# Peptides against a protein of PDB entry 7RZF: the designs that were tried, part 15

Target 1, 358 residues: chain A of PDB entry 7RZF
Amino acid sequence: PFQEEHLKQLYKIVPIKDIRNLYVTFPIPDLQKYYKSNPGHYLGHLIGHEGPGSLLSELKSKGWVNTLVGGQKEGARGFMFFIINVDLTEEGLLHVEDIILHMFQYIQKLRAEGPQEWVFQECKDLNAVAFRFKDKERPRGYTSKIAGILHYYPLEEVLTAEYLLEEFRPDLIEMVLDKLRPENVRVAIVSKSFEGKTDRTEEWYGTQYKQEAIPDEVIKKWQNADLNGKFKLPTKNEFIPTNFEILPLEKEATPYPALIKDTAMSKLWFKQDDKFFLPKACLNFEFFSPFAYVDPLHCNMAYLYLELLKDSLNEYAYAAELAGLSYDLQNTIYGMYLSVKGYNDKQPILLKKIIEKM
Target 2, 358 residues: chain A of PDB entry 7RZF as posed
Amino acid sequence: PFQEEHLKQLYKIVPIKDIRNLYVTFPIPDLQKYYKSNPGHYLGHLIGHEGPGSLLSELKSKGWVNTLVGGQKEGARGFMFFIINVDLTEEGLLHVEDIILHMFQYIQKLRAEGPQEWVFQELKDLNAVAFRFKDKERPRGYTSKIAGILHYYPLEEVLTAEYLLEEFRPDLIEMVLDKLRPENVRVAIVSKSFEGKTDRTEEWYGTQYKQEAIPDEVIKKWQNADLNGKFKLPTKNEFIPTNFEILPLEKEATPYPALIKDTAMSKLWFKQDDKFFLPKANLNFEFFSPFAYVDPLHSNMAYLYLELLKDSLNEYAYAAELAGLSYDLQNTIYGMYLSVKGYNDKQPILLKKIIEKM

## One batch from the design tools (peptide; aimed at target 1 G70 I83)

Design b1_p11_7_s3 (made by RFdiffusion4, then SolubleMPNN; from b1_p11_7, 6 letters changed)
Fold by OpenDDE base, seed 5:
Structure b1_p11_7_s3 (fold): chain B 358 residues (1-358), chain A 11 residues (1-11)
Amino acid sequence: as target 1 above (358 residues)
Amino acid sequence: SKPWLPREMFL
């Protein structure tokens, strides 16, 4: 267990690679016994969310952060960590105090809203989908993994324990959230900009670092983090599949795509899956325009159109990805290409959203 | 980003 002297510390670390990272770490209790409720996963889902009103969305809008990861990590015996890790821009490296303030503002928003059963249900459903359609792991890796987790889970649950959420425990969510406080923080900044400014060397890897106490005034600023009105809980994920029915093979199923619609304005090819038998589909659309590649101006306009369209779809991209849906938009010499891939159940919803933005 | 699902910690 970290003593008080190990809390409120800032580590400035020199990397070997040219990377800029911020790690905001909180010591938390060992949550392993709570695997059925997994409160750390709930918090990691929200803190790590990428949708509108998320922590990442705001930090990106400031130009300070590229990526954000939030979640629990195993520690030594009897404790874990909750870590918020961000990839810093050059500008973000100058605003680390403000970035951490925004983290505490988001955490304060989570306290104000309280635990949401619907968010837990979404996590449960997403994990159930991930479990049900988990790719076959390599036997050697899988057996070693199972052998390792047998120490933590009942034998009957060992195959499912990592995925199955069963119990909504708002009390445990609040308990973990209560550990995410400025007085419990350990901050590490990783940047080459600290080269020649370090005074310590790590014994195991020879990593150069400087350790500093975080000033009490900075801790107080973070403790007084108010509600930032830009932070919002995510909306319900409309892309989570609920129907996994696989249609029977058609008697006339062809080994290649068959032309099922031929009109002056559209051709449609269809191939039923005869190999994988997954509740997934690939929708591919090619749009033809005689103007798409006629001159440099039209090419640039078509490019700009797609960039704007992609930007307008960013609000759905993360929610779709979480639900196992993806889309791709590309310029072609003939016009535009759109693909929608993943679970077939909610593909019409995503496709509709794309069309509404077009 | 995805919560640290155990898989992505080792990539």
Scores: peptide ipSAE 0.016, ipTM 0.560, DockQ to the pose 0.144
OpenDDE base, seeds 1, 2, 3, 4: peptide ipSAE 0.014, 0.007, 0.008, 0.006; ipTM 0.560, 0.474, 0.539, 0.507; seed 1 fails the geometry check

Design b1_p11_7_s4 (made by RFdiffusion4, then SolubleMPNN; from b1_p11_7, 5 letters changed)
Fold by OpenDDE base, seed 4:
Structure b1_p11_7_s4 (fold): chain B 358 residues (1-358), chain A 11 residues (1-11)
Amino acid sequence: as target 1 above (358 residues)
Amino acid sequence: SKPWLPPEVFL
C-alpha cells in the first residue's frame, strides 16, 4: 500500500510524443472481488460522462480539456488505482490546479447525490448490450484472452464476468468515493514543456521527470471544494436499446433498395437486412432545397445552420454513442444529408430529437 | 518507491 510519503505528489513528466496529459490518480483497494457490482465502473461512468453538467463539459467549456477518461486500473498486488485522465490544451496546462479543483467539485457532487440505482442499471444494460453484440474474436486471440481472464474469474463466469453487472452495492461506491480525496491524490502532468526542467530519470524507459510535493495550501483548496452548481448527474439515457427483435425477411425482399413511397415531396427506399441479422438500422435522409446552394450567401447560411444544429445536438451525442447510436449531418450541393445508425429500437427517439432541433 | 508513470508516456 502507498504510504503517506507517496501521496500528495506531483510528477512533471517529459513525454516522447508531443502530448499534454493530466493523470489524477487515487490508490484504492483491490476491487476485483467485487466485479459483480464493479463500483469503479459506476464511478468511471459518471466521472467520465460527457453530457450536460458533466466534468468534461465544464472543462471543455473553459477550453482546458479535450477528452476525459475516468476509471479503475490495476495496480500492484493488493491495490488498484482510480484514474482521471484528461487531454490538456495549452491553456489547460496552465490551469491544472483549477482542473483538479473541478474534479473534486464533481466528486463532491457525487457524494452529495449518493449512489443512484438507476445509473447502475444503465451501466448494467449498456454492458449487457455490449456483451450480446460483442464481435466474434479470432479463435487464437479469444483463447489467449480467456486464458488470461481465468486467473481472475470462475470458469463458469469467465465469458461474462467482464460485462455482467449483477449487484448494486452503494456501500462499495461510497467506499471508493471516500478514497477519491485530495489527501490520497497522486498527480502526473505529461508535457514537453518540462523538458530541461527535470531532475530525475526513470530507470526502465529513461523518461525524464520531476517529483514535487503538492503544497498543503493546494491540498486544502481541493479539500474545500464546494458544490459547483454547473455539475449535475446525467439524465437517464433514453437511447439504450431494450428491444432486439429481428423481424423476419419479407417475402418480396429485394437485394437492392425498393421504392416504397413516391410523392411530390418525398421518396422512400427500403432494404431489409438480409446479411447481418442484427437489430440495427441505417436511416439516411437527403434533403433537397433549391435555395441551399443557389449562391455563396445561401451556401454559407446552410453551412452555418448545420454547424449550429450539430452544436445543439451535442447534448445527445454522447448518450447516443454509449447506447450504440450515431448520427451524421453533412452539407450537400443540393441541401443536407442526415444519417442515423445503430440499434433500431431507439432510433426514432434520436431522430425526433434531431428534428426538434432543426 | 518507484514513481507511477503512465504507459501512454512511452507509446
Scores: peptide ipSAE 0.016, ipTM 0.552, DockQ to the pose 0.099
OpenDDE base, seeds 1, 2, 3, 5: peptide ipSAE 0.019, 0.011, 0.014, 0.015; ipTM 0.574, 0.546, 0.521, 0.528; seed 1 fails the geometry check

Design b1_p11_8 (made by RFdiffusion4)
Pose (drawn by RFdiffusion4):
Structure b1_p11_8 (pose): chain A 358 residues (1-358), chain P 11 residues (1-11)
Amino acid sequence: as target 2 above (358 residues)
Amino acid sequence: APSLPDVIENI
């Protein structure tokens, strides 16, 4: 649907609720026919990746961006999109050309070195382990899912869809990586600061927007010289699991969690798993404080402190959320809350780091 | 996964 008359354009949209965002839209051909190599998931794993020396961490270091989501959007049949959607700070709206410039800097940093064998092997291993201990399904919604993807795949791999990968073909990685060029951009800015500046309006919904077609100054500023920032490739993962042993049932087997420790400091509830036999467990905690909800100031500083803890600890723990260990730490009325779940091997390192950062 | 508003698609 994107003919070249309406390419290289930058719209400005006025919202109703106060948000600020930047959408970068590329068009690409259909890659549902390539469901073995999956080049879109490779570039999605290399673009939207938090951690040391990556696209998001540098934009956090310049104070312009809270978070960004990579990957490719799939639309209808026979055509496909690719999106880099970002949200903005107060002075992140002033430097949009520099943000998109850094996006092409990281793309060119990934074009000078191109394919990687160990990233494909690592991602395939992760999907294989994440498929081998695939948990049980709720019977409603699961049959709608496997009847939702029954139109595309044959009868043998109706289940093993986007789980098992056979081959690493760098030609398709290079092909989809070439289609990401600044002659294929469509920038869209959402900001509430364009109240009285909009000429055009939408008939169907009634929203207002513009047409600021990007002059060639900034296009030929985008693709001209792009060496690097302080970017780097992600490093070897250490949260990949290795212990897949189901520990045996002990003498004192109970059907419900029993109180084991009762002190004036803490209490526990414990149950070995009897039904599922998956090498994974969930640990949860609820810390109490009478000072968490005393007045609005003390009920306000709790969200700020807990949010800054999540800010400063996502850079470390995104590899744990990517390997299958997810944590969550949010506030409650009474006190604060913690819940770490996932594979059975790497809970101590993660929970201990959470406490010592806390 | 990324998302895109329907307003942008209708343009």

Design b1_p11_8_s1 (made by RFdiffusion4, then SolubleMPNN; from b1_p11_8, 5 letters changed)
Fold by OpenDDE base, seed 4:
Structure b1_p11_8_s1 (fold): chain B 358 residues (1-358), chain A 11 residues (1-11)
Amino acid sequence: as target 1 above (358 residues)
Amino acid sequence: SPSLPEVILRL
């Protein structure tokens, strides 16, 4: 268990690689026994969210952070860590205190909103999808993994325990969230900019670092983190598949795409999956415009149009990705190409969103 | 070798 002397510490670490990372870590209780509710996953999902009003969206908008990961990690015996890890820009390295302030503002927003059962349900549904379509590991790897999991889970639950959420426990979410406070923080900044500024060497790997106490004024600044009105809970992920029905192979199924619609304005080819038998589809659209590439001006307008379209769709990108959907938009010599891929159930919703932005 | 995050967690 961390004593008070281990809290409110700043580590400046010299990496071997040219990387800039911030690790904001909180000691938390061992949550292994709560695997059915997984409160750390709930918080990691929200803190690590990439949608509008997320922590990452704000930090990206400031040019300080490229990526963010939030979640629990195993610690030593009897405790875990909750970690918020960000990839820092060069500018972000200068704004670490403000980045951490934004983290605490987001955490304060989570406290103000309280635990949301619908968010838990989405995590449950996403995990169920991930489990259902998990690639079959090779027998050796699978057996080794199962053997490892048996240390933590009942035999009957070993296959599902990593993915199965069963119990909404707002009390446990609040308990973990109560540990995510400035008084419990351990900060590590990883940057080559600390080279020659360290006074310690880690004994196992020879990692050079400096340890400093975080000033009480900085801790107090983070303790006084207000509600930033830019932070919002995510909206419901409308792309999470719920129908996994696989239609039977049609009697007239061709090994190649068949032309099923031929009109002056459109041709449609269809090929049923005869190999993978997954509730997935690939929708590919090629749009032809005689004006798209008629001259450099039209080419530039078509390019700008697609960039603006991509930007306008960014609000859905993360939610689609989480749900196992993807889209791609490209300029072509004749116009544009759109691809929508992934689970078929909610593809019409994503396609509609794309069309509404077009 | 443990990842840098593992080193950070042990520090």
Scores: peptide ipSAE 0.021, ipTM 0.638, DockQ to the pose 0.288
OpenDDE base, seeds 1, 2, 3, 5: peptide ipSAE 0.020, 0.021, 0.019, 0.021; ipTM 0.652, 0.638, 0.616, 0.630

Design b1_p11_8_s2 (made by RFdiffusion4, then SolubleMPNN; from b1_p11_8, 5 letters changed)
Fold by OpenDDE base, seed 4:
Structure b1_p11_8_s2 (fold): chain B 358 residues (1-358), chain A 11 residues (1-11)
Amino acid sequence: as target 1 above (358 residues)
Amino acid sequence: GPTIPDVILRI
């Protein structure tokens, strides 16, 4: 375990690749024994959330961060790390202290709200979905992954252990959250901008770095992180599938899409899945407008409309993705194309949201 | 090759 001398440290690291990353790391207890409650996953889900009021949403809005990942990582024997990793913009590299302040503001929001059982339930449901279909979608990858986790879980639980959330443990969530403090932080900034400014070389890989103590004033600034009113807990994910029924193959099932509706305003083709036997569907819509590409003005208007539509749907994109749904919107020479793919159960909800924004 | 996280966790 890291001693006090290893905490409140800043590492400036030179990468081989042209990348800009920030790693905010916290030593935490070994949570492996708590896999049934997985408090680190709960916190990673919230800290790594991409919806409205999320940490990432705010950091993106400032142009400082492109991507964010939060979660636990295995360490050496007897401890783990909680890591918040962000991809930094060039501007974000100049605002690392403020980025970390926002991280602590979000963490403070999580403390203020306390552990939420409904969030745990969503994590449980998402994991159950992932588990249920993992083997069906990628049997080879699943088997290899099971073999890897045999070291961590009883054989009887290996099949489920990575996915099985059973116990809501608010006490463990709070315990981990109590480790996510400025006094327990290790910061690493990865950027080529540190080339020629390092004084150490890492023994194993020859990575050049500089180590500095984080100033007490900066630690104090982060300790005094207030509740930023922009940060909110996510809303309930309405796209999580609950019905996994696979309808029987119809006797009249064709190997190609059959025209099932033919009207002056619409044609509908349908093909039942005869191969995958998953509770998934692909909905594809082509919209035809005689005005879409009549002239450059109409073409530009159609483009702008679609960009605005996409932007207006961003609030649902992440929640849909987590739930195994995706959508695509494209301009076509005749108008627009919409695709909705993934688990069929909540596709009507996503489709409704899209239509409401159109 | 080593991931940057591996380096960070070892230093």
Scores: peptide ipSAE 0.056, ipTM 0.811, DockQ to the pose 0.329
OpenDDE base, seeds 1, 2, 3, 5: peptide ipSAE 0.043, 0.035, 0.049, 0.042; ipTM 0.765, 0.758, 0.802, 0.779

Design b1_p11_8_s3 (made by RFdiffusion4, then SolubleMPNN; from b1_p11_8, 5 letters changed)
Fold by OpenDDE base, seed 4:
Structure b1_p11_8_s3 (fold): chain B 358 residues (1-358), chain A 11 residues (1-11)
Amino acid sequence: as target 1 above (358 residues)
Amino acid sequence: GPEIPDVILRI
């Protein structure tokens, strides 16, 4: 258990690689016994959210952060950590105090809104989807994840325990959220800019670092984090699949795409899946315009149009990704290409959103 | 996300 002397500490760490990372860590109780409610996952989902009004969206808008991860990590026996990790820009490295202030503003927003059962339900549904298709999708990281889980769960539960959300426990969410306070913070900044400015060496890896107490004035600034009106809870993820029906293979199923529509304005090819038997589809659209590449001006306009379209769709990208949907937009010599991939159930919703922005 | 170096947790 961290004593008071271990809290409110800043670590300046020299990396081997040219990386800039901020780790904001909070000691939390061991939550392993609460795996059915997984309050740390709930908070990690919200703090790590990438949608409009998220912590990451604000930090990206300022040019300070590229990526953000929030969640629980195992510690030594009897405690865990909640960690907010961000990839820092060069500018972000100069604004670490303000980045952390924004983290506490977002955390304060979570306190003000309180635990949301619908968010828990979305986490549950997402985990159920991930579990249902875990074995079918040949997950590259499956073996490494299982190996880690085997240390914590009975073999019979290992397959399910990471994905089982069964109990909404607002009390446990609040309990963890109460640990996410400036008085409990441990900050680590990883940057080569600390080279030659360290006075300690870590015993295991020889990592050079400096430890400093965070000034009381800075702690107080973070304790007084107000509600930033830019921070909002995410909206409901409309892309989460609920229908997993696999249609029977048609008798006339061809091994190649069959032309099912042939008109002056459109051709449509269809191929039913005969291999994977997943409730997934790939929708590919090629748009042909005689004007798209007629001259450099039209090429540049077509490029700019797609960049603007991608930017306008960014609000859906993360929610779609979480739900196992993806889209791609590319310029082609003849116009543009659109691809929508993933679970078929909500693809029409994503496609509609794309078309509405076009 | 990037693996949090164990060093950060042990320091």
Scores: peptide ipSAE 0.041, ipTM 0.783, DockQ to the pose 0.593
OpenDDE base, seeds 1, 2, 3, 5: peptide ipSAE 0.035, 0.032, 0.038, 0.035; ipTM 0.746, 0.759, 0.774, 0.767

Design b1_p11_8_s4 (made by RFdiffusion4, then SolubleMPNN; from b1_p11_8, 5 letters changed)
Fold by OpenDDE base, seed 1:
Structure b1_p11_8_s4 (fold): chain B 358 residues (1-358), chain A 11 residues (1-11)
Amino acid sequence: as target 1 above (358 residues)
Amino acid sequence: GPTLPEVILRI
């Protein structure tokens, strides 16, 4: 367990690679015994969320951060860490104090809203989907993962324990959230800009770093983090599949796509899956426009249109990805291409969202 | 995302 002397520390680290990263770490209790409720996963899901009103959305809007991840990691025996890690822009490297302030504002928002059972249910449903389809992955990767899990879970639960959320425990969520405080913070900044400004070398890897105490005034600023009205809990993920029915293979199923509709304005091909037997589909649309590539101006307008369309769909991209859905939009010499892939159940919802933005 | 970075700096 970190003593008080190890808390409120700032590490400036020189990387070998040209990377800019911020690690905000909190010592937390060992949560392994709470695997059925997994409060660290609940908090990681919210803090690491990428949707509207998320921490990442605000930090991206300021041009300070490219990516954000949040969650629990194993420490030494008897404790874990909760870590918020961000990829910093050059500008973000200058605003680390403000980035961390926003982290504490988001954490304060989570305290104010309290634990949400519906969020836990979504985590449960997402994990159930991931588990149900994990067995269809390559056996070698699965066996190695199981061997690691066997050290932590009862044999009967080993297959399910990583994925099976059973118990909503708001008390444990609050307990972990109470550890995510400025007085319990360890900050690491990774940047080549610290080259020649370090005074210590790590013994194992020879990593050059500087250790500094975080000023009490900075800790107080973070302790006084107000509610930022830009931060909101995510909306419900409408893309989570609930129907996993696999339709029987038709007796007349063709090995190749069959033309099932032929009109003056559209052709439709269909192929039933005869190989994978998954509740997944691939929808591919090719749109033909005589104007798409008439001249360089129209080509550039078509390009700009798709970039704007993609940008307007970013609000759904993360929720779709979490639910195992994806879309792709591309310019073609004849017009545009749209692809929607993943679980078939909620594909119509995603397709509708795309069409509504077109 | 809710995924942990591979490289925790063993600091």
Scores: peptide ipSAE 0.025, ipTM 0.638, DockQ to the pose 0.358
OpenDDE base, seeds 2, 3, 4, 5: peptide ipSAE 0.016, 0.008, 0.019, 0.014; ipTM 0.597, 0.519, 0.576, 0.580; seed 5 fails the geometry check

## One batch from the design tools (peptide; aimed at target 1 Q72)

Design b1_p12_1 (made by RFdiffusion4)
Pose (drawn by RFdiffusion4):
Structure b1_p12_1 (pose): chain A 358 residues (1-358), chain P 12 residues (1-12)
Amino acid sequence: as target 2 above (358 residues)
Amino acid sequence: APSYSAEVEAVF
């Protein structure tokens, strides 16, 4: 649907709720026919990746961006999109050309070195382990899902869809990586600061927007010279699991969690798993404090402190959320709350680091 | 996964 008359354009959209965002839209051909190599998931794993020396951490270091989501959007049949969607700070709306410039800097940093064998092997191992201990399904919604993808795949791999990968073909990685060029951009800015500046309006919904077609100054400023920032490739993962042993049932087997520790400091509830036999467990905690909801100031500083703890710890723990260990730490009325779940091997390192950062 | 807002989806 994107003919070249309406390419290289930058719209400005006025919302109703106060948000600020930047959408970068590329068009690409259909890659659902390539469901074995999956080049869109490779570029999505290399673009939207938090951690040391990556696209998001540098934009956090310049104070412009809270978070960004990579990957490719799939639309209808026979055509596909690719999106880099970002949200903005107060002075992140002043430097949009520099943000998109850094986006093509990281794309060119990934075009000078191109394919990687160990990233494909690591991602295929992760999908294989995440498929081998695939948990049980709720019968409603699961049959709708496997009847939702039954139109595309044959009868043998109706289940093993986007789980098992056979081959690493760098040609298709290079092909989709070439279609990401600044002659293929479509920038869209959402900001509530364009109240009285919009000429055009939408008939169907009634929203207002613009046409600021990007002059060639900034296009030929985008693709001209792009060496690097302080970017780097992600490093070897250490949260990949290795212990897949189901520990045996002990003498004191109980059907319900029993109180084991009862002190004036803490209490526990414990139950070995009897039904599922998956090498994974969930640990949860609820810390109390009478000072958490005393007045609005003390009920306000709790969200700020807990949010800054999540800010300063996502850079470390995104590899644990990517390997299958997810944690969550949010506030409650009475006190604060913690819940770490996932594979059985790497809970102590993660929970201990959470406490010592806390 | 990436998505659009309701205002951007209405323009597109």

Design b1_p12_1_s1 (made by RFdiffusion4, then SolubleMPNN; from b1_p12_1, 4 letters changed)
Fold by OpenDDE base, seed 5:
Structure b1_p12_1_s1 (fold): chain B 358 residues (1-358), chain A 12 residues (1-12)
Amino acid sequence: as target 1 above (358 residues)
Amino acid sequence: SPSYTEEVEAVL
């Protein structure tokens, strides 16, 4: 376990690769015994969320961060880490203190809202989907993973333990949130900009670094993190599939797409899946406009239109992705192409959202 | 080469 002297430390690390990253790490208790409730996954889901009012959305809006990952990680025996990792922009490297302030503001928002059973239920449902459609791992990888897991789980639960959320434990969520405090922080900043400014070398890899105590004023600034009104909990994910029914193969099913609708304004081809038998579909739409490529101005307007449309759909992109849905929008020489892919159950909802923004 | 994650983990 880290002693107090190991907390409130800043590490400036020189990477081999040209990368800029921030790691904000918190020592937490071993949560392995709580796999049925997985409070670290609940917090990782919220802190790592990419939707409107998320930590990432605000940090991206500042131009400071490109990507964010939040979650628990295995530590040494008897403890874990909760880690918030961000990819830093050049500007973000200058604003690390303010980035960490925003992290503590978001954590403070999670404390103020308290544990949400509906969020746990969404995590449970997402994990159940992921488990149900888990690709058969290669036997060698699978057996090696099982052998490691057998130390922590009953044999009967080993196959499911990573995916089965069964118990909503708000007490454990609060317990982990109570460890996500400035007084318990370890910060690593990784950048080539620290080259020639380090005074230590790590023994295992020869990594050059500098260790500094975080000033008490900075710790106090983070301890006094207010409720930033830009931070909001996610909305309910409307794209999570609940119906996994596979329709029987039609007797007239052809190995190629059949024309099922032909009108002056539209043609529709359909092919039933005859191979995979998954509750998934691919919807592909080609839109034709005589104006799309008539001249360079119209081409640029059509490009700008799709960029604006994509931007307007960002509010749904992450929730759709989590639910195993995706969309794609492309300019074509005839107009535009739209694709919606993934679980078929909620595709009509996503398609409706796209059409409402068009 | 250590993964970038391993370099940070070794310092932390």
Scores: peptide ipSAE 0.054, ipTM 0.765, DockQ to the pose 0.328
OpenDDE base, seeds 1, 2, 3, 4: peptide ipSAE 0.038, 0.043, 0.053, 0.073; ipTM 0.764, 0.770, 0.776, 0.791; seed 4 fails the geometry check

Design b1_p12_1_s2 (made by RFdiffusion4, then SolubleMPNN; from b1_p12_1, 4 letters changed)
Fold by OpenDDE base, seed 3:
Structure b1_p12_1_s2 (fold): chain B 358 residues (1-358), chain A 12 residues (1-12)
Amino acid sequence: as target 1 above (358 residues)
Amino acid sequence: GPSYTEEVEAVL
């Protein structure tokens, strides 16, 4: 475990790659024994959320961050880390203190709202979906992953322990959230902009870095993080599938798409799945407009329209992705292509959201 | 999980 002397440290790291990353790291207790409640996953789900009122949404709106990941990571024996990692813009690299302030404002919002059983249930349901279909996905790296898990879980639970949430433990959520404090922070900033400004070299990789104490004034600024009214808990994920029924293969099922609807304005082809036997569908829509590519102006307008449409759908994209749904929107020489893929149960909901924004 | 690189882990 880190002693007090190892806390409140800032590391300026020179990467080999041209990357700009911020790591905000908190030492936490070993949570392995609490795998049934997984309080670190609950907090990672909320802190790493990408929906409206999320930490990422606000940091993106400032132009400071492109991506955000929140979660627990294994440490040495007897402790873990909770890490908030962001991909920084060039502007975000100048605003690291304010980015971290927003992190503490979001954490303060989580304290104010307290643990939510419905959020735990959503995490449970998402994990149950992921588990149920894990074995049907290509088992790349499965053996190596199992070998690691065998060190932590009973053999009987190894396959399930990563996915099956069983116990809502608000006390453990609060315990972890109480470790996410400025007095317990370790910050790493990774940027080539620190080249020639470092004074240490790491022994294993030769990584150039500078270590500095975070000023007490900055720690105090983060300790006094107010509630930011822009931060909200996510809404319930409406895209989580609940029906996994696979319809029987029709006797007239063709190995190719069959035309099932032909109208003046639309043609519909259908092919039943005869191979995968998954409760998944691919909905593909091609929209034809004689105006989409008639001239450079219309082409640019069609491009801009799709970019605006994608931007307007970003609020649903993450929730859909978590639920195993995806969409794609592309310009074509004839107009637009829309694809909706994933679990069939909630595809109509996502499709409706897309159409309502069109 | 967090994109913690071995390079950053070695420093921290």
Scores: peptide ipSAE 0.038, ipTM 0.745, DockQ to the pose 0.678
OpenDDE base, seeds 1, 2, 4, 5: peptide ipSAE 0.033, 0.032, 0.033, 0.032; ipTM 0.671, 0.725, 0.709, 0.728; seed 5 fails the geometry check

